# Peptides against a protein of PDB entry 4AID, part 197

Target 1, 242 residues: chain A of PDB entry 4AID
Amino acid sequence: FDIKRKTIEWGGKTLVLETGRIARQADGAVLATMGETVVLATAVFAKSQKPGQDFFPLTVNYQEKTFAAGKIPGGFFKREGRPSEKETLVSRLIDRPIRPLFVKGFKNEVQVVVTVLQHDLENDPDILGMVAASAALCLSGAPFMGPIGAARVGWVDGAYVLNPTLDEMKESKMDLVVAGTADAVMMVESEIQELSEEIVLGGVNFAHQQMQAVIDAIIDLAEHAAKEPFAFEPEDTDAIKA

## One batch from the design tools (peptide; made by RFdiffusion4, then SolubleMPNN)

Design b2_p27_8_s2 (from b2_p27_8, 13 letters changed)
Fold by OpenDDE base, seed 2:
Structure b2_p27_8_s2 (fold): chain B 242 residues (1-242), chain A 27 residues (1-27)
Amino acid sequence: as target 1 above (242 residues)
Amino acid sequence: YPVTSIPPADVKSNDPKIEEALKKALS
């Protein structure tokens, strides 16, 4: 088995991105680990557009498996079939920053699935899921202009904290999730408790700086493990609506 | 921390105030 792995230290934790062991039938597949939290991201895309397809058919599905859910705080026994509120939210967190990065005019079906395999009760799988999804897309050969990085920023004892633990988040005055490319911030989701705009903006900058190591790690993994880029030429007709 | 100049992007936020602040700061 041709297993490729990238390991970095990130916010005082070890981040591991692995490909080649699991889900080989996908266009891209990444097993991501931070602490003892483990997620599998898969990316699959159609090699042709459906007749009459008028929108970009991207589906993002974040799932927490029942065996992991027994350890997830507030993990109501997911009735088989309906996503939880958390799964719906995280699916949107992954969708929002990646959707704009597909080549304009690409309307082939794309499915991204992120599955939580293990949860350590310290590291939230949402950020890890965003990173893993980005990596899986970069490996897939899809016309995706990533990678994206992601980070959570807390404000604890008057300082920024990268990817605070669930316990540290209880003391945090900020829950700031940022996603972006190497060059740009794409998404900011925030819950703020009586903090200045300056502190929040500083948190966005902190997040963007800290995610560069993750972006570089995804690029390094892709240089070694990415499939050949899918040959896609945007039709000139969509250039006229710019 | 050195404020890295993040270029203007189409930033999406759940908080309109933060989104506006970011657009102003990045612009």
Scores: peptide ipSAE 0.150, ipTM 0.738, DockQ to the pose 0.219; fails the geometry check
Fold by OpenDDE base, seed 4:
Structure b2_p27_8_s2 (fold): chain B 242 residues (1-242), chain A 27 residues (1-27)
Amino acid sequence: as target 1 above (242 residues)
Amino acid sequence: YPVTSIPPADVKSNDPKIEEALKKALS
């Protein structure tokens, strides 16, 4: 096994990104751990476009497996067939920032699957899933212009809190999820309780600053473990006319 | 890879004023 691992301290917690042990049949696979929450992200892409494919066929599936779901608040016995509301929402949270980062004209099927393997009841697997999905795509060789980072920001006792625990979130006046590249914010999802525009915007900036360490960690991992880039040349019509 | 035009940030909020402010700031 050629296991590559990157470990960083992030928001007072240890973030571990690992590849090479699990799901080696995928184009990219990352096992991500924060605290005792563990997710597996896999990225698979078709090596050819389907005849008549007119749109980019990206599918993102976030799944909380039953063995992890037994610890997840509100995890009723999901029959294996229908995603929960949470799974649907988190799948969208992952999809939204990554979709625009694929090379224009790439219309090969891409499947990203994020599976929650363990939940510590403190660290929400959604942020970890976003990070893991980004890392898996960067390792896959797909024409993806990532990485993205992600962060949740709370507002507790008049201060920003990076990736607040589920318990800290009960006291937070803000649930701010931000995803972006090194240079740009790609997505913001916010739920706030009567906060100023300045505080919320400051939260976005705080998130974007704090996710740089994660972006750097993904880059470091990719330098050592990424597959060769898939040979893709967009049609000239799909090139951004400079 | 050729540079892909990155769209404006996809912003959503439960507060319409905040959403507008963020969209403006991130445009």
Scores: peptide ipSAE 0.616, ipTM 0.913, DockQ to the pose 0.714
Fold by OpenDDE base, seed 3:
Structure b2_p27_8_s2 (fold): chain B 242 residues (1-242), chain A 27 residues (1-27)
Amino acid sequence: as target 1 above (242 residues)
Amino acid sequence: YPVTSIPPADVKSNDPKIEEALKKALS
């Protein structure tokens, strides 16, 4: 296998992005590890548009199939073939920041699948899944204007904490998930307990600063492992800035 | 690929005041 790997220290943890070993039949595939939590992201896109397609058919599926519902803290028993509430929510967290970054007029089917392969019970797979999905799309050759980074920010003992553990989150007054490009914040999801606007806004800025290392890591991986860009001419150019 | 217009940040919060403040700051 021609394995490409990028490793960084991020928030006191080792983040590893790997491609070339698994799911090589996908347009892009990334194995991402943080601590001992491991996810596989795959990106596949159709090379043509379906006749009469009038919307962008992006599907994002986050899956925790390898885990019994009671093995993951806060996991619920899912019915066979139906996503859990958590899987549905995380799928949306991944979808929200990436959907706007596809080239306007691109209406080929895109499928992003994130599968949790291992959970260390400390590092939540959601942030890792966002990062892995971004990386897989950047490797795929799809007309995606990424990468995005992502980060969770907690507020523990009067300080910001990057990607708090599940145990640290129990003491946190903030659950702030931020995703963005190098230049822009794309998505903010916040659950807060009696915090000032200044603290929360500071948390967004902190997250966006801290995710730059992840964005740089994805770019570095893509420079060495990305497929040739898919030849696509946008039909609707009204929103093109450059 | 050509750079397209990016929409405003998609912001949600459990606190409406915080949500409004963030939307304003990130607009």
Scores: peptide ipSAE 0.617, ipTM 0.911, DockQ to the pose 0.747
Fold by OpenDDE base, seed 1:
Structure b2_p27_8_s2 (fold): chain B 242 residues (1-242), chain A 27 residues (1-27)
Amino acid sequence: as target 1 above (242 residues)
Amino acid sequence: YPVTSIPPADVKSNDPKIEEALKKALS
């Protein structure tokens, strides 16, 4: 097994990104761990476009498996065969920042699957899933202009908190999820309780600053483990010539 | 790969005023 691993300290927790152990049939696969929460992200893309394909066919599926359901808040109500509300929401949180980063004119099918393998009841697997999906795409060779980082920011006792625990979030006046590249914020999702614009904007900036370490970790992993870039030539009308 | 034009940030909030402020700041 050619296992590559990157480990960083992030928000007082250990983040581990690993590839080469499992899901080798995927174009990219990353096992990500934060605390005792563990997710597997896989990225698969078609090597040709379907005839008549007129849109970019990206599918993102976040799932919390039944064996982990006993450790997932609300996991007991999984009706067989339908995504939970959480699974649907997190799938969208992953989709939103990555979709615009694919090279224009690329219309091959792309599937990203994030599977929660373990939940520690402290670290929410959604942020970890966003990070893992970004890493898996960067390893895949797909024409993806990532990586993205992601972070959750809370507002607890008059201060920003990076990736608050589920218990800390009960006391938080803000649930702010941010995703972005090294240079730009791509997505913001916010649930707030009567906070000023200044505090929320400061939270976005804080998140973007704090996710740089994750972006750098993904780049380092990709330098050692990424597949060769897929040979894709976009039509001249869809690409800005560098 | 060629540089792809990146759109403005995709911003959503439960507070419409905050959402507007963030969209403006991140434009």
Scores: peptide ipSAE 0.613, ipTM 0.912, DockQ to the pose 0.734

Design b2_p27_8_s3 (from b2_p27_8, 13 letters changed)
Fold by OpenDDE base, seed 4:
Structure b2_p27_8_s3 (fold): chain B 242 residues (1-242), chain A 27 residues (1-27)
Amino acid sequence: as target 1 above (242 residues)
Amino acid sequence: YPVTSIPEPDVFSNDPKIEAALKKALS
């Protein structure tokens, strides 16, 4: 098996991005691990546009499987047929920053699936899922202008904390999820308890700085394992609206 | 290399104050 792996230390934890072992039928597939939390991201894209397709058909599905759900807080209410509120939320967290990064005029169907395989009850799989999805897209050959990075920032004892544990988050005055490219912040989702705008903006900047290591790790993985770019020529009409 | 430049992405936020502050800070 041609397994490629990138390992970095990130926020005092080991982040592992692996490809080539699982889900080889996907255009891109990444197994991502942080602590003992494990997610599988897959990216699949159609090689042609559907007749009459007038919008970009991107679908993002984040799923916490039942074998992992037994360890996931609130997992008891997962009826097999409907995404939980958390799954819906995290699917949106992944969708928002990646959607704008597809080449204009690309209207082939794209499906991103993130599956939580293991949860350690310390490291939230949402951030890991965002990273894994980004990596899977970068490996896929789809016309995706990533990678994105992602980070959660807490505010504990008067300091920023990168990717706080679930226990640290109980003491945090901030839950700040940031996603962006190397150059730009694209998405900020926040829950804040009586913090100044300055602290929050500082948290965004902190997140963006800290995610650079992840972005670099995805690039390094892609240099060794990415598929050839899909040959896509946008229609001239889509270029004029730029 | 895709010939088309992706426009500068808008910043998304669930907090309009943060969104406004970010847009201001990034401008």
Scores: peptide ipSAE 0.221, ipTM 0.741, DockQ to the pose 0.430
Fold by OpenDDE base, seed 3:
Structure b2_p27_8_s3 (fold): chain B 242 residues (1-242), chain A 27 residues (1-27)
Amino acid sequence: as target 1 above (242 residues)
Amino acid sequence: YPVTSIPEPDVFSNDPKIEAALKKALS
């Protein structure tokens, strides 16, 4: 197996992005590890558009499988059929920043699946899932104008904390999830406890600065492991709405 | 990777105050 791996130190933790071992049938597949939390992201896209397709059919599914869920606090044996509230929320967190980055007029079906394989009870799989999904899309050859990075920022003891642990988050006055490209912030989701606008904006900037290392890591992995770009030419009719 | 100019993405925020502040700060 031609396994390609990128490893960086990120917020005092080891982030590993790996491809080539599993899910080789997908267009892109990334095994991502932070601490001992492990996720698998897969990206699959159709090579043709369905007749009469009028919208971009992107589906993002974040899943905490039962074997991982048994280690997740509050991970009761979820019945196989319906996503939990958390799974639904995280699926949206992944969807929001990636959806705008597809080439305009691309209406082929795209499926992104993020599966939590292991949870260390310290590192939340959501940020890792966002990073892994970004990496998988960059490897896939889909007309995706990524990568995106992502980061969580806490405010603990009067300082910004990158990707606080679940225990550190209990003491945090801020839960700030930021996603963006190298050049732009795409999404900010926040829960804030009595903090100034200045501190929050500083947190967004801190997140965007800290995610550059992740973006660079995804680019490095893609330079070595990406598939050939899918040849897509947008139809002229969709170009006029720009 | 051809970094073609990504159209300036609209920043999404669940907090209108933060969204307004971000738009102001990033403008």
Scores: peptide ipSAE 0.223, ipTM 0.754, DockQ to the pose 0.503
Fold by OpenDDE base, seed 1:
Structure b2_p27_8_s3 (fold): chain B 242 residues (1-242), chain A 27 residues (1-27)
Amino acid sequence: as target 1 above (242 residues)
Amino acid sequence: YPVTSIPEPDVFSNDPKIEAALKKALS
């Protein structure tokens, strides 16, 4: 197997991005690890547009396997066949920042699947899933103008904390999830407890600065393992409506 | 790897106040 791996230290934790071992049938596949939390992201895209397709058909599915679910807080309520509230929320967290980064006029079906394989009860797989999905898309050859990075920011004892543990989050006055490119913030999802706008905006800036290391790691992995870019020429008519 | 940026990306936020503040700060 031609396994490519990138490892960085990020927020005092080891982040590993690996490709080439699992899900080789996908256009892009990344096994991402932070602590002992492990996710698999896969990206698959159609090589042609469906007749009459008038919108960009992106689907994102974040899922926690039943084997991992026994360790996941709230995992007991997995009704077979329906996404949990968490799975639905995280699927949206991944979808929102990546959707606008596809080349305009691209209307081929794209499917991103993020599967939690292991949970350490410290590192939330949502941020890791966002990072892994970004990496998988960058490896796929799809016309995706990523990578995105992602980070969670807490506010604990009057300071910003990068990717707080689940236990640290109990003491945090802020749950701030940020996603963006190297140049721009794309998405902010927040739950805040009586904090000033200044602190929240400072948290967004902090997140964007801290995610640069992840963006750089994805770029480095893609330089060594990405597929050839899919030859896509947008029709002139769709480029003008932007 | 060709990294391309989108010009003037839209920022999404679940909090309209934060979204407005971000748009103002990035303008």
Scores: peptide ipSAE 0.217, ipTM 0.755, DockQ to the pose 0.457
Fold by OpenDDE base, seed 2:
Structure b2_p27_8_s3 (fold): chain B 242 residues (1-242), chain A 27 residues (1-27)
Amino acid sequence: as target 1 above (242 residues)
Amino acid sequence: YPVTSIPEPDVFSNDPKIEAALKKALS
């Protein structure tokens, strides 16, 4: 098996991105680990467009499986086959920053699935899922202009904290999730307790700086493990509507 | 990697104030 692995230290934790072991049938597949939280991201895309397809059919599904639910608070509610509120939210957190990075005019079906395999009750799978999804897309050969990075920023004891633990978040005055490319911030999701705009904007900048290491790690992994780019040329007519 | 450039994406935020501030700061 040709297993490729990238390991970095990120916010005082080890981030591991691995490909080639699991889900080889996907166009891209990444097993991502931070602490003892583990997620599997898979990216699959159709090699042709459906007749009459008029929108970009991207589906993003974040799932916390029942076997991991023994450690996941509220995991018992997943038995009804409907996404939990958390799963719906995280699916959107992943979707939002990646959707605009597909080449304009690409209307082949794309499915991104992020599955939580293990949860350590310290490291939230959402950020890890965003990173893993980005990596899986970069490996897939899909016309995706990533990678994106992601980070959570807390404000604890008058300082920014990168990817605070669930316990540290109880003391945090900020829950700031940021996603972006190397060059641009794409998304900010925030819950803030009486903090100045300056602190919040500083948190966005901090997140964007800190995610560069993740972006670089994804690029390095892709240089060694990415599939050949899918041959896609956008129709000239779609370029004019910019 | 595809060589096709994508236009600068809009920044999304769930907070309109933050969104406005970001658009101003990143412009």
Scores: peptide ipSAE 0.216, ipTM 0.747, DockQ to the pose 0.470

Design b2_p27_8_s4 (from b2_p27_8, 14 letters changed)
Fold by OpenDDE base, seed 2:
Structure b2_p27_8_s4 (fold): chain B 242 residues (1-242), chain A 27 residues (1-27)
Amino acid sequence: as target 1 above (242 residues)
Amino acid sequence: YPVTSIPEPDVEMNDPRIEEALRKALS
């Protein structure tokens, strides 16, 4: 097995990105671990456009499997066949920052699936899922202009905290999720309790700075494990509407 | 079955005004 692994220390936790062991049938597949939370991201894309396809058919599906449900908060209430509220929200959190980074005019079907395999009840799989999805896309050869990094920022005891634990979040006055490229913030999602705009803006900057290590880790993994880029030339017709 | 449609979240986790303000401040 040609297994590639990147390990970094991130916010006082070990982040591991691994490819080549699981889901080899996907265009890209990444097993990501933070603490004892483990997710598998897979990216698959069609090699041709469907006739008459008029929009970019990206599907992102975040799933917490039932075998992990005994360790996943709210997992016991999962009705078979419908995503939970959490799964729906996290699927959107992953979708939002990656969708704009596909090459314009690319209308081949893309499916990203993030599966929670293990949950440690400390590290939320959402941030890890965002990172894993970004990495899987970068490995896939799809015309994706990533990587995306992601971070959660808390405000605990008058300081920013990178990726607070679920217990630390109970004391946090901020739940700030940021996703971005090396150069730009792509998405901000926030729940804030009586904090100044200055603290929130500082939190976004903090998140963007802290995610650079993740972006660099994905790039390093891709340099060693990415597939050849899919040959896609955008037709000039979509360039005229800019 | 692959959920082909992401349902609308029941909870708005983002104030669009904050996102816009942050985008402007970082640009």
Scores: peptide ipSAE 0.005, ipTM 0.371, DockQ to the pose 0.147
Fold by OpenDDE base, seed 4:
Structure b2_p27_8_s4 (fold): chain B 242 residues (1-242), chain A 27 residues (1-27)
Amino acid sequence: as target 1 above (242 residues)
Amino acid sequence: YPVTSIPEPDVEMNDPRIEEALRKALS
């Protein structure tokens, strides 16, 4: 088994990205750990386009498994067979920043699945899931122009806090989730309480700066473990229309 | 109430608004 691992210190926590142990049948698979929160991201893409495919068929599915759900706040409300509100929201949080980074004209089916395997009740698996999904796509060989990084920013005692714990978030006046590439912010979601626009914009910048270490970690992992890029040439007609 | 939805800023890191905001915050 060729297991590759990247470990960084990030916001005072250890982030681990691992590939090669689990889900080898996927095009890309990453086990990501922060604290004792653990997620598995898998990326699979079709090697051909379906006849008559007129849109990019990307599906992102964030799931909190039942064995983890017993430790996850609100896990009792998982109706059998329906995604929870959190699962739906986090699936969208992952989808939004990655969707525009696929090569234009690529209309092969892509499926990203993020599975929460463990939750430590301190580190939210959403940010970790975004990072893991990015890493899995970068390893897959899909025509994905990532990586993306992600960060949550809080405002606690008059300072920015990177990836606040669930307990720190109770004292935070800001819940700011940012995703982006090395060069650009791709997505911002925010819940703010009585903060100036200046503080919020500063939080976006802080998030983007802090996620660079994660982006670099994904690149380093991909240099050692990525599959050969899938040979894809967009038809000229799709390149001209966007 | 989540008050201000910051519009989805395709905010480049070098957005003058961010720099100005940071300058004012540090000041």
Scores: peptide ipSAE 0.026, ipTM 0.453, DockQ to the pose 0.067
Fold by OpenDDE base, seed 3:
Structure b2_p27_8_s4 (fold): chain B 242 residues (1-242), chain A 27 residues (1-27)
Amino acid sequence: as target 1 above (242 residues)
Amino acid sequence: YPVTSIPEPDVEMNDPRIEEALRKALS
């Protein structure tokens, strides 16, 4: 097994990014762990474009498969075959920051699947899923101009908290999810209770600063484990709308 | 403030390679 692993301390928790153990048939695959929450991100892309394809066919599926009865909160109501509201929301959270980072004119099918394998009831899999998806894409050889990092920021006892636990989030006046590249914020999603714009903007900056360690970790993993970049030549047709 | 419109995720069937990987990871 050619297993490559990157481990960092991130917000007082150990983040592990691992590749090469599972999902070897995928273009990119990353097992990500934070605390005892574990996700598998898998990226696959078609090596050709379908005839007449006029849009970029990216699909992002976040799924909390109920491994072993009783470990995932809310797992009891998952009818086989329909995503929950949470799964739909998190799929969108992952999609939003990655979609614009694909090379213009790339219209090959891309599927990103993030599966929650274990949930520790402290660390939410959504942020971990965003990080894992970014890493899997960077390893895949797809024309993805990542990595992205992601972070959740809380406001607890008058301070910013990086990736608050589910229990800390109950006391938080802010649920701020940020995703971005090393240089730019790509996505902000927020639920805020009676906080100033200054605190919120400070939270975005805090998130972007804190995600740099994750971005660096993904780059380090990719330098050692990435596939050769897919040779993509953009068709000249999309240059006309400048 | 939702800064950007969230595109609706297409919920398609997983690639069989992913499904097999998941099955193995869960076994």
Scores: peptide ipSAE 0.082, ipTM 0.620, DockQ to the pose 0.023; fails the geometry check
Fold by OpenDDE base, seed 5:
Structure b2_p27_8_s4 (fold): chain B 242 residues (1-242), chain A 27 residues (1-27)
Amino acid sequence: as target 1 above (242 residues)
Amino acid sequence: YPVTSIPEPDVEMNDPRIEEALRKALS
């Protein structure tokens, strides 16, 4: 097995991105670990466009499997066969920043699946899932103009906290999730308790700065493990306007 | 089965205008 691994220290925690061990049938597959939380992201894309396809068919599916439910807060209440509210929300959190980064005119079917394999009750798998999905897409050869990074920012005792634990989040006045590229913020989701706009904007900046290490880690992994880019030439949309 | 009220997630402020403003500010 040609296993590639990138390890970084991120917010006082070890982030591991691994490829080549599992889900090798996918176009891209990344096993991501932070603390003892583990997610598998897979990216698969169709090698042809369906006739008459007029929109970009991206599907993102975040799943917290029942085998992990005993370690996932609220996991016992997962009804088989329907996404939980959390699964739906996190699927959207992953979808939103990645969707705009596909090459314009690419209308091949793309499926991203993020599966929570383990939860440590400290590190939320949502951020890890976003990172893993980004990495899997970068490895896949799909015309994805990533990577994205992601970060959660808390405000605890008058300071920003990168990826607060679930326990730290109880004391946090902010739940700020940011996703972006090296150059741009792509998505912000926030829950704020009586904080100034200045603190919130500072949190977005803090998140974007802190996610650069993750972006760099994904790039480094991709340099060693990415598939050849899929040969896609966007139809010259300028030729259709003439 | 007692419907244990999943605590309502606190108000997610997903304002696309904020995202666009931030994207513009960081570009």
Scores: peptide ipSAE 0.013, ipTM 0.402, DockQ to the pose 0.077; fails the geometry check

